Peptides against a protein of PDB entry 5KEZ. Designs and how they scored, part 234

Target 1, 320 residues: chain A of PDB entry 5KEZ
Amino acid sequence: NVAIYNPFRPWWERYQPVSYKLCTRSGNEDEFRNMVTRCNNVGVRIYVDAVINHMCGNAVSAGTSSTCGSYFNPGSRDFPAVPYSGWDFNDGKCKTGSGDIENYNDATQVRDCRLTGLLDLALEKDYVRSKIAEYMNHLIDIGVAGFRLDASKHMWPGDIKAILDKLHNLNSNWFPAGSKPFIYQEVIDLGGEPIKSSDYFGNGRVTEFKYGAKLGTVIRKWNGEKMSYLKNWGEGWGFVPSDRALVFVDNHDNQRGHGAGGASILTFWDARLYKMAVGFMLAHPYGFTRVMSSYRWPRQFQNGNDVNDWVGPPNNNGVI

## One batch from the design tools (peptide; made by RFdiffusion4, then SolubleMPNN)

Design b2_p25_2_s4 (from b2_p25_2, 8 letters changed)
Fold by OpenDDE base, seed 2:
Formats: structure tokens, C-alpha cells, sequence
Structure b2_p25_2_s4 (fold): chain B 320 residues (1-320), chain A 25 residues (1-25)
């Protein structure tokens, strides 16, 4: 991915890929392979956050400022380490004036235009699908158990399916022969927009962002909500079917106040209430649970916004 | 407390007690 130095190596640089090389702030491919092996050998499975909707931001300077030193040129859509060219992006398909998503009530914009300037891959192309599948299959062959598909809301479900259909079975060194990768898709659906979580049920599980938002409200006792109302927690609260849901109290985005749920989201900053929420989540038989492991950073609020929300995990001069 | 009763019904006593201890720390 791109290496960002202003601000200094933010967490979100990971979501701006320039290649599919397994070389990042967390380590190189050999180190990753070693980690996967060690984890699998003790029954801990690895699920990769796969960024496949886009490459880096269109405004990033061309060059070799990347975690693996790969050259890239956003201006010309040149990513030779893949390789991608201008033929592999949706620039000509997006009809907005800015090239970015301007109206989230237009599903076509949401899928074909740039997410906050991120160069949008043409996932309709078999070439693009194959390059992504090769990336994911390499990870599968290393021994990962599955994937979180980042920004799934911004990809056509059929394109995702086409990629998934190219995936190998899991590595038989650790998984039963014929095992399929576990897939969960990040889809932010709080209602009110045309794209629905149900659009993606055919590909695997989906993130249920209503879960953390509503649970936070209840535990905080906001808006007259009562804990007794949790009796029918799950589908009874309008959430997706349990067998399609991946649930969580918070994630990296809404922990920083930018994700779905707003101020209701419980985080480690509210330790007692957060432990209550996580405990309830683990106790209640709804969905596939995900527990957040995070870190403290020096929050500095200006006009209600944390100006240090970019701060990544503890690191040694940018290396994690 | 309905919330605590809910947890008790879904967890072992040992785990519940561990949770309560952690909650109060």
C-alpha cells in the first residue's frame, strides 16, 4: 500500500493498495507465512481484510512511496506491480462531475464511482477479477481461513461472486479437504439507502452495523431504551438473519466516530459499558461474533472531531 | 436487573462471576 507521511503513517494507508504483494508495515511475506503457520498449528485461524474494491487515492503522488517499494502512478492509473492500467478502472463508467460518489441514493454511483477519491477498479472485467482471485488464492494457499471483503457496498454482488467462484479450497494441511474460505462482507446498511445487506447474502455473511448502534443506545439508556427490550435481540430488532450476520460492538471506523452508529457506539473509552456490550454479544446466540482489539491514542477534539483519529497502532517509527 | 439475568441464563456461573469481576475492575 501507499506509505503516507503526512500525517505520519496513518492506519488508513493500509486501505490504499498499490499492489497485492504481501509486504506491509506488519512485515513481509515470509513473516506472514510464518505467522499463519504458527497460528494454524494451535487452532487459531486467520481471516484477511481484503481490499479489492479499489487501489490508492487519485491524488496520491506517483512514485515508489509504498510499503513494498512498488512503483505506482495514480494519475495515469498505472500499477505495474499487478499490473493494472487505465483499462482496469471505472473512470469512464462513473458519470459524476467529480468522479467520486456524490449521491448514496444512486446505487450505480456507489458501485462505479470513487469512494472518497479511491481509484475504483473495474470488477466487471475478468482480468481484474482474476488478478484479485490470484491475490486471494495466494493467501488461501498460505493457509488463511477466509476474508473480510472491504467496501463490499461499493462492489456489485455479481462481481464479488465471480471472484469468489475462482477461489481455491482451503489448505488441506490445516483444513478438511474441500473446505471453502469463510467470507464476510463489509456492507454498511442502516436503512434509507438503495443498497441493502440482503443484496450480498449469496456471497457470504455481511456486517450488521445496526447491532453496535442499537446495542450502544440500549446500554447507554438513551431514547427511552430499556435492557428488557433485548429479549428479542436479533431478527426481532430488524437485523439480518442470524446465519448471514457478522456482529460486533465497534470497529476501527466507528471507534473513531466515523462509522455507522455515531455517538451510541460503545468502545474501550467507556470501559464498563463496553464490557457489558461485548459480554452480551458473546452471550446472545445471534450472528457470528467479532471482538475488537484496539489501542489508546492521544485524542484531541476540535469542534467535536478528533484531529488524531488517523493514529495507527503502536509502532516503531512506522513499523508495526 | 434484566440484563444480568440474561447473562446468567446464557453463561456458566463461573464465567458469570469472572465477568462480574472484570466489569468492576
Amino acid sequence: as target 1 above (320 residues)
Amino acid sequence: DPYLEYLKSHWSEAFYNMYKKALNS
Scores: peptide ipSAE 0.032, ipTM 0.733, DockQ to the pose 0.013; fails the geometry check
Fold by OpenDDE base, seed 3:
Structure b2_p25_2_s4 (fold): chain B 320 residues (1-320), chain A 25 residues (1-25)
Amino acid sequence: as target 1 above (320 residues)
Amino acid sequence: DPYLEYLKSHWSEAFYNMYKKALNS
C-alpha cells in the first residue's frame, strides 16, 4: 500500500493499495505465512481484510513510496506490480463532474465512481476479477480461512460473486476438503439509501451496523430506550437475518467517534458500558460476533472531533 | 450535502479531512 507520511503512517494507509504483494508495515510474506501456520496449528483462524474495490487515491504522488517499494502512478492509473492500467478503472463509467461519488442516493454513482478519490476498479472486467482472485487465492493457499470484503457497498454484488466463484477451497492442511472461505461484506445500511444489505446476501454475511448503533442507545439509556426492549433483539429490531449478520459493538472507523452509528457507538473509552455491550453481544445468539481489539491513542478533540483519529497502532518509526 | 453527511456517518470529520488530503494532494 501507499506509505503516507502526512500524517505519519496513519492506520488508513492500508486501505490504499498499490499492489497485492503481502509486504507491508506489518511484515513480509514469509512472516505472514509463518504467522498463519502457527495460528492454524493451534486452532486460530485468520481472516483477511481484502481491499478489492479500489486502489490508492487519484492524486497521490507517483513513485515508489509504498510499503513494498513497488512503483505506482495514480495519475496515469499505472500499477505495474499487479499490473493495472487505465483500462482497468471505471473512469469512463462515472459521469460525475469530480469523478467521485457525489450522490449516495444514486446507486450507480456509489458503485462506479471513486470513493473519496480512491481509484475505482472496473470489477466488471474479467481481467480485474482474475487479478483479485489470484490475490485472494494466494492467501487461501497460504492458509487463511476467509475474508472481510472492504467497501462492498461500492461493488456490484454480481461482480463480487464472479470473484468469489474463482476462489479455491481452503487449504486442506488445516481445513476439511471442500471447505469454502468464510466471507463477510462491509455494507453500511442504516436505511434510507438505495443500496441494501440484502443485495449482498448471496455472497456471504454482511455487517449489521444497526447492531452497534442501537445497542449503544439502549445501554446508554438514550431516547427512553430500556434494556428490557432487547427481548426481541435481532430480526425483531429490523436487523438482517441472523445467518447473514456479522455483528459488533464497534469497529475501527466508528471507534473514532463519528462513524456509522454516531455518538451512540460504545468503545473501550467507555469501559464500563462497553463491557456491558460486548458481554450482551457474546451472550445473545443473534449473528456472527466480532470483538474489537484496539489500542489507545492521544485523543485531541477540537470542535467535537478527534484530530488524532488517524493514529495507527503502536509502532517503531512506522513499522509494527 | 448528502455526500458530506454520508462521509460523516462513516468517519469522523477529522479523519475524512486528513484522508481526503492524502488521497488527493
Scores: peptide ipSAE 0.015, ipTM 0.382, DockQ to the pose 0.089
Fold by OpenDDE base, seed 5:
Structure b2_p25_2_s4 (fold): chain B 320 residues (1-320), chain A 25 residues (1-25)
Amino acid sequence: as target 1 above (320 residues)
Amino acid sequence: DPYLEYLKSHWSEAFYNMYKKALNS
């Protein structure tokens, strides 16, 4: 991915890829392979956060400022380490003036335009699908158990399916023969937009962001909410079917207090309430549960916004 | 922070209004 130095190595630089090389601040491919092997050998499975909707931001300077030193040029859409070129992006398909998503009520913009300037891959192209599948298959062959598909809301479900149809079965050294990768898709659906979580049920599980938001309001006793109202928790609260739901109290995004639940989201900053929420989640049978492991950072609020919400995990001068 | 803007864009008006009321109740 790109190496961002202003601010200094933010967490979100990880979501700006310039190649599919397994070479980041977390380590190289050999180290990753070693980790996956060691984890699998003790019954811990690995699920990769796969960024396949886009490459890096269009405004990032060209050069070799990346975690593996690969050259890239956002201006010319040149990513030779893949390789991608201008033929592999949706620039000509997006019809907004800025090239970015401007209206989330327009599903075509949401899927064909740039997410906050991130160069949008043309996932309709078999070439692009194949490059992504090769990346994911390499991970599968290493021994990962599945994937979180980042920014799934911004990809056409059919394009996702086309990629998934190219995937190998899981590595038989650790998984039963014929096992398929576990897929869960990040889709932020809090209502009010045309794109729905149900659009993606055919590809795998989806994130249920209403879960953490609603649970937060109940635990916080907002709006007269009571724990007793949780008697029909799950589908009874308008959530997606349990067998399609991946549930969580917080994630890396909404832990920073904005969007997808807002102030209702409980985090480690609210230790007691957070433990209550996580405990309830683990005790209740609804959905597939995900528990957060995060870190503290020096929050500085200005006008209600944490100006340090970019801060990444603990590191030694940029090295994790 | 581009992801901050992303999060804001995904916070629907209806949902925002709901929790705004909840916060002030």
Scores: peptide ipSAE 0.014, ipTM 0.391, DockQ to the pose 0.046
Fold by OpenDDE base, seed 1:
Order: C-alpha cells, then sequence, then structure tokens
Structure b2_p25_2_s4 (fold): chain B 320 residues (1-320), chain A 25 residues (1-25)
C-alpha cells in the first residue's frame, strides 16, 4: 500500500493498495505464511480483509513510496506491479464532475465513482476480476479460511459473484476437500439509501451495523431503551437474517466515529458498558460474532473531533 | 481521513435524527 507520512503512517494507508503483494508494516509474505500455518495447526483460522474495490487515492504522488517499494502513478492510473492501467478503472464510467461519489442516493455513483478519491477499479472487466481472484487464490493457497470484502456496497454484487466464482477450494492440508472460503461483505446499511444489505446475500454474509448501534443505545439507556427489550434481539429488531449477519459491537471505523449516529457505539473507551455489550453479544445466538481487538491512542478532541483518529496500530518499523 | 468521511456519509438522515433525539432525551 501507499506509505503516507503526513500524518505519520496512519491506519487508513492500509486501505490504499498499489499492488497485491503481501508486504506491509504488518509483515512480509514469509511471515504471513508462517503465521497462517502455525494458526491453522492449532485450529485458529485466518480471514483476510481484502481491499478489492479500489487502489490508492488519486491525489497521491507518483513514485515508489509504498510498503513493498512498488512503483505506482495515480495520475496515469499506472500500477505496474499488478499490472493495472487506465483501462482498468471506472473513470470514464463515472459521470460526476469530481469523479468522486457525490450522491449516495445514486446507486450508480456509489458503485462506479471514487470513494473519497480512491481510484475505482472497473470490476466489470474480466481482466480486473482475474487479477483480484489471483490475489485471493494466492491467499487461499497459503491457507486462509476466507475474506472480509472491504467496501462491498461500492461494488456491484454481480461483479463480486464473478470474482468469487473464480476462487479455489480451501487448502486441503487444513480444510476438508471441496471447502469454500468464508465470505462476509462490509455493507453499511442503516436504512434510507438505495443499496441494501440484501443485495449481497447471495455472495455471503454481510455486516449488520444496526447491531452495535442499537445495542449501544440500549445499554446506554438512551431514548427510554431497556435491557429487557433485548428479549427479541435479532430479526425481531429488524436486523438481517441471522445466517446472513456478521455482528460486532464496534470496528475500527466506528471506534473513531462521532456525532449523533456514531455516538451510540460502545468501545473499549467505555470499558464497563463495552464489556456488557460484548458479553451479551457472545451469549446471544444471533449472527456470526466478531470480537474487536484494538489499541489505545492519544485522543485529542478539537471542536468535537478527535484530531488523532488517524493513529495506526503500534509499530516501530519506520522503514517499510 | 477518507474512511472517516466515508463512514459519516453512510448515516441516513432518518437514522441520524433518531440518534440525535436519543442523545437529547
Amino acid sequence: as target 1 above (320 residues)
Amino acid sequence: DPYLEYLKSHWSEAFYNMYKKALNS
């Protein structure tokens, strides 16, 4: 991915890929392979956060300032390490003046335009699908069990399906022959927008963001909510079907969220209430649960915003 | 932070208003 130094190596640089090489501040391919093997050998499975909707930001300077040293040029859409060129992006398909998503009520913009400047891959092209599948298959062959598909609402469900149809079976050294990768898709659907979580049910599970938001409201006792109201928790609260839901109390994004909508989210900063929420989630049968393992950063609020919300995980490797 | 902006843009007006009301209750 792009190496960003202002601010200094933020967490979100990891979501700006310039290649599909397994070489980041988290480690190299050999180290990753070693981890996957050791984990699988003791029954711990690995699921990869796969960033396949886009490459890096369009405003990033060209050069070799990347975690694996690969050259890239956002201006010309040149990513030779893949390789991608200007033919592999949705620049001509997006019809907004800025090239970015400007209206989230327009599903076409949401899927064909750049997410906050991130160069949007043309997933309609078989070439692009194949390059992504090759990346994911490499991981499958290493021994991962499945994937979180980042920014799924920004990809057409059919394009995702086309990629998934190219995937190998899981590595038979650790999984039964014929096993398919576990797929869950990040789709932020809180209602009121044209793109729905149900659009993606055919590809795998989806994130249920209403879960953490509503649970936070209840545990905080906002708006007269009571714990006793959780007696019909799950589908009874209007959530997606349990067998399609991946649930969580918080994630890396909404840990850093603020405002009326995001304020309900419980995090480790709210220690007591957070433990209550996580305990409840683990005890309740609804959905496939994910427990957050995060880190503390020096929060500094200015005008209601944490100016240090960019701080990445602890790392002393300033070279890669 | 592009992802912060991404997250904020995904809160529907209805959802936002609901939680605004909750915060003020």
Scores: peptide ipSAE 0.013, ipTM 0.380, DockQ to the pose 0.044

Design b2_p25_3_s1 (from b2_p25_3, 16 letters changed)
Fold by OpenDDE base, seed 4:
Parts: C-alpha cells; sequence; structure tokens
Structure b2_p25_3_s1 (fold): chain B 320 residues (1-320), chain A 25 residues (1-25)
C-alpha cells in the first residue's frame, strides 16, 4: 500500500493498495506465511481484510513511496505491479462532476464512482476479477480461512460473486477437503438508502451495523430504551437473518467517531458499558460475533472530533 | 452527510477529507 508520512503512517494507509504483494508495515510474505502456519497449527484461523474495491487515492503523487517499494502512478491509473492501467478503472462510468460518490441515494454512483477519491476498479472486467482472484487464491493457498471484503457496498454483488467463483478450496493441510473460504462483506445498511444488505446474501455473511448502533442506544439508556427490550434481540429488531449476520459492538471506523453507527457506538473508552455490550453479544446466539481488539492513542478533541483518529497501532518508527 | 434525522451511513467529515488530501499531496 501507499506509505503516508503526513500524518506519520496512519492506520488508513493500509486501505490504499498499490499492489497485491504481501509486504506491508506488518511484515513480508515469509513472515505472514509463518504466522498463518503457526496460528493454524494451534487452531487459530486467519481471515484477511481484503481491499479489492479500489486502489490508492487519485491525488497521491506518483513514485515508489509504498510498503513494498512498487512504483505506481495514480494520475495515469498505472499500477504495474499488478498490473493495472487506465482500462481497469471506472473513470469513464462515473458521471459525477468530481469523480467521487456525491449521492448515496444513487446506487450507481455508490458502486461506479470513487469512494473518497480512491481509484475505483472496474470489477465488471474479467481481467480485474482474475487479478483479484489470484491475490485471494495466493492467500488461500498460504492457509487463510476466509476474507472480510472491504467496501462491499461499493461493489456490484454480481461482480463479487464472479470473483468468489474463481476461488480455490481451502488448504487441505489444515481444513477438510472441499472447504470453501468464509466470506463476510462490509455493507453499511442502516436503512434509508437504495443498497440493501440483502443484495449481498448470496455471496456470504454481511456486517450488521444496526447491531452496534442499537445495542449502544439500549446500553446507554438513550431514548427511553431498556435492557428488557432486548428480549427479541436479532431478527425481532429488524436485523438481517442470523445466518447472514456478522455482528460487532464497534469497528475501527466508528471507534474513531466516523464510519457508521453514530454517537451510540460503544468503545473500550467507556469500559463498563463496553464490557456489558460485548458480554451480551457473546452470550446471545444471534449472528456470527466479532470482537474488536484495539489500542490506546492520545485523543485530542476539536469540535467534537478527535484530531488524532489517524493514529495507528503501536509501532517502531512506522513498523508494526 | 447525515440523511435527515437518521443514523449516518459511511461518513467522511471535512476534517478527514482535509487530512486525506494533505496525505496525498
Amino acid sequence: as target 1 above (320 residues)
Amino acid sequence: AIKNEQLPGWVVTERLAKEYAAAQA
């Protein structure tokens, strides 16, 4: 991915890929392979956060300032380490003046335009699908158990399916023969927009962002909500079917006051309430649970926003 | 970015946009 130095190596640089090489702040491919092996050998499975909707920001300067040293040129849409070119992006499909998503009530914009300036891959192309599948298959062959698909809301479900149909079975050294990768898709559906979580059920599980938002409201006792109202928690609250739901109290985005969920989201900063929420989530049978593991950083609030929300995990001069 | 009185979807604040732009410059 792109190496960002202002601010100094933020967490979100990881979501601006310039290649599918497994060399990042976390380590090189050999180290990753070693970690996957060691984890699998003790029954811990690895799921990769796969960034396949886009490459890096359109305004990033061309050069070799990347975690693996690969050259890239956002201006010309040139990513030779893949390789991608101008033919592999949706520049010609997006009809907004900025080239970015401007209206989330327009499903076509949401999927064909740039997410906050991130160069949007043309996933309708078999070439692009194949390059992504090759990346994911390499990970599968290493021994990962599945994937979180980042920004799935911004990809057409059919394009995702086409990629998934190209995937190998899981590595038989650790998984039963014929096992398929576990897929969960990040889809932010809090209602009121045309794109629905149900559009993606055919590809795997989806993130249920209403879970953390509503649970936070209940635990905080906002709007007259009571714990007793959780009696029909799950589908009874209008959430997606349990067998399609990936549930969580918070994630890295809304933990920092942005993303999805609003102010109701509980985080480790409110330890008591957070423990209540996480405890309830783990005890309740609804959905597939995900527990957040985070870190402290020096928060500085200005106008209700943390100006240090970019701070990444503990590191040694940028190396985790 | 917040639609009516509903909970926000994916929200990018002006601050984050500025930081993103600065990082790309």
Scores: peptide ipSAE 0.019, ipTM 0.576, DockQ to the pose 0.190
Fold by OpenDDE base, seed 5:
Structure b2_p25_3_s1 (fold): chain B 320 residues (1-320), chain A 25 residues (1-25)
Amino acid sequence: as target 1 above (320 residues)
Amino acid sequence: AIKNEQLPGWVVTERLAKEYAAAQA
């Protein structure tokens, strides 16, 4: 991914890829293989956060400022380490003046235009699908058990399906022969927009962002809500079917007040309430649960905003 | 996941936006 130095190595640089090389601030491919092997050998499975909707931001300067030193040129859409070229992006397909998503009530813009300036891959092309599948299959061969698909809301469900159809069975060294990768898709659906979580049920599970938002409101006793209202928690609250839901109290985005949930989201910063929410989630049968493992950073609020919300995990001069 | 300085319009519902604003005050 791109290496950002202003601010100094923010967490979000991880979501601006320039190649599919397993070479980042967290380590190299050999170290990753070693970790996956050691985990699998004791029954701990690995699920990869796969960024396949886009490459880096269109405004990033060309060069070799990346975690593995790979050259890239956002201006010309040149990513030779893949390789991708200008033919592999949706610039010509997006019809907005800016090239970015301007209207989230237009599903075509949401999927064909750039998410906050991130170069949008043309996932309708078999070439692009194949390059992504090769990346994911390489990870499957290493021994991962499945994937979180980042920014799934911004990809056509059919394009995702086409990629998934190219995936290999899981590595038989650790998984039964014929096992399929576990897939869950990040889709933010709080209602009011044309794109729905149900559009993606055919590809695997989806994130249920209503879960953390609603639970936070209840635990915080906002708007007069009470714990007793959780009697019909799950589908009774309008959530997706349990067998399609991946549920969580917080994630890395909304832990910082970004994305779905706003201030209602409970985090480790409110330890007592957070433990109540996590305990409830783990005790209740609804959905497939995900527990957050995060870190403390030096928050500095200015005009109600944390100016240090960019801070990534604890590191030594940028190396995790 | 997205760059934190670039938040799209769908970040929060109207209700959650109001709650967020109240919490920031």
Scores: peptide ipSAE 0.022, ipTM 0.567, DockQ to the pose 0.087; fails the geometry check
Fold by OpenDDE base, seed 1:
Structure b2_p25_3_s1 (fold): chain B 320 residues (1-320), chain A 25 residues (1-25)
Amino acid sequence: as target 1 above (320 residues)
Amino acid sequence: AIKNEQLPGWVVTERLAKEYAAAQA
């Protein structure tokens, strides 16, 4: 991914890829392979957060300022480490003045325009699909069990399916022969927009962001909400079918308090309430559960916003 | 979803905003 220095190496630089090489501040490919092996050997499976909707921001300076040292040029859409070129992006499809998504009520913008400046890959192209599949298959062959597909809302479900259809079976050293990768897709659907979680059910599970948002309001006892109202928790609350739901109390994005449930989201900063929410989630049968493991950072609020919400996790492998 | 900026306000529903306001009152 790109190396961002202002602010200094933020967490979100990890979501700005310039190659599919496995070298970041979290480690190199050998270290990753070793971890996957060790984890699999004791029954712990690995699911990769796969960033396949986009490459880095369009305004990032060209050069070799990346975690693997690969050259890239956002201005010319040149990512030779893949390789991608100007033919592999949706610049010509997006009709907005900025090139970014401007109206989330326009599904075509949401999928064909840049997410906050991130160069949008043309996933309709078989070439692009194949490059992504090669990346994911490499991970499968290493021994991962599946994927979180980042920014799935911004990809056409059919394009995702086309990529998934190219994937190998899981590594038979650790998984039964013929096993398929576990897929869950990040789709923020709180209602009111044309893109629905159900659009993606055919590809795998979907993140249910209503879960953390609504549970937060109940645990916080906002507007007279009561725990007894959770009697029909799940589908009875309008959530996606249990067998399509990936549920969580918080994630790395909404943990920073600026969206996907807003102030209702419970985090480790609200320790007592958070434990209650996580305990309930683990006890209730609805959905496939995910527990957050995060880190503390020096929060500094200015005008209600944490100006240090960019701070990434500590590392012990130096500046990469 | 938003990887280089704060999440936009549209992600917060009006209902949740009202609930927050009520809780702070």
Scores: peptide ipSAE 0.023, ipTM 0.533, DockQ to the pose 0.055
Fold by OpenDDE base, seed 3:
Structure b2_p25_3_s1 (fold): chain B 320 residues (1-320), chain A 25 residues (1-25)
Amino acid sequence: as target 1 above (320 residues)
Amino acid sequence: AIKNEQLPGWVVTERLAKEYAAAQA
């Protein structure tokens, strides 16, 4: 991915890929293989956060400022380490003046235009699908158990399906023969927009963001909410079917912000309430649970916003 | 000035998306 130095190596640089090389601030491919093997040998499975909707931001400077030193040029859409070219992006398909998503009530813009400047891959092209599948299959062959698909809301479900149909079965050294990768898709659906979580049920599980938002409100006792209201927690609260839901109290995004239910999100910053929420989540049968492991950073609020919300995990000169 | 910070995905609204796009222009 792009190596960002201003601010210094933020967490979000990981979501701006320039190649599919397994060479990042976390380590090289050999180290990754070693980790996956050691984890699998003790029954711990690895799921990869796969960033396949886009490449890096359109305004990032061309050069070799990347975690593996690969050259890239966002201006010309040149990513030779893949390789991608201008033919592999939706620049000509997006009809907004900026090239970015301008109206989230327009499903076509949400999927065909750039998410906050991130160069939008043309996932309708078999070439693009194949390059992504090769990346994911390489990981499967190494021994990962599945994937979180980043920014799934911004990809057409059919394009995702086409990629998933190209995937290998899991590595039989650790998984039963014929096992398929576990897929969960990041879809932010809090209601009010045309794109729905149900659009993606056919591909795998989806993130249920209403879970953490509503649970936070209840645990915080906001708006007169009571624990007794959790009697019909799950589908009774309008959440997606349990067998399609991946649930969590917080994630890396919503622990850093406010609005859109973000203020209700419980995090490690509120240790007591957070433990209550996580405990409830783990005790309740609804959905597939995910527990967050995060870190402290020097928060500095200005006008209600943390100006240091970019701060990445504890590191040694950018290396974790 | 080009804004380098990526907005958190969960708070991407029409307003914020437009602001971010404008900052990159």
Scores: peptide ipSAE 0.018, ipTM 0.588, DockQ to the pose 0.164

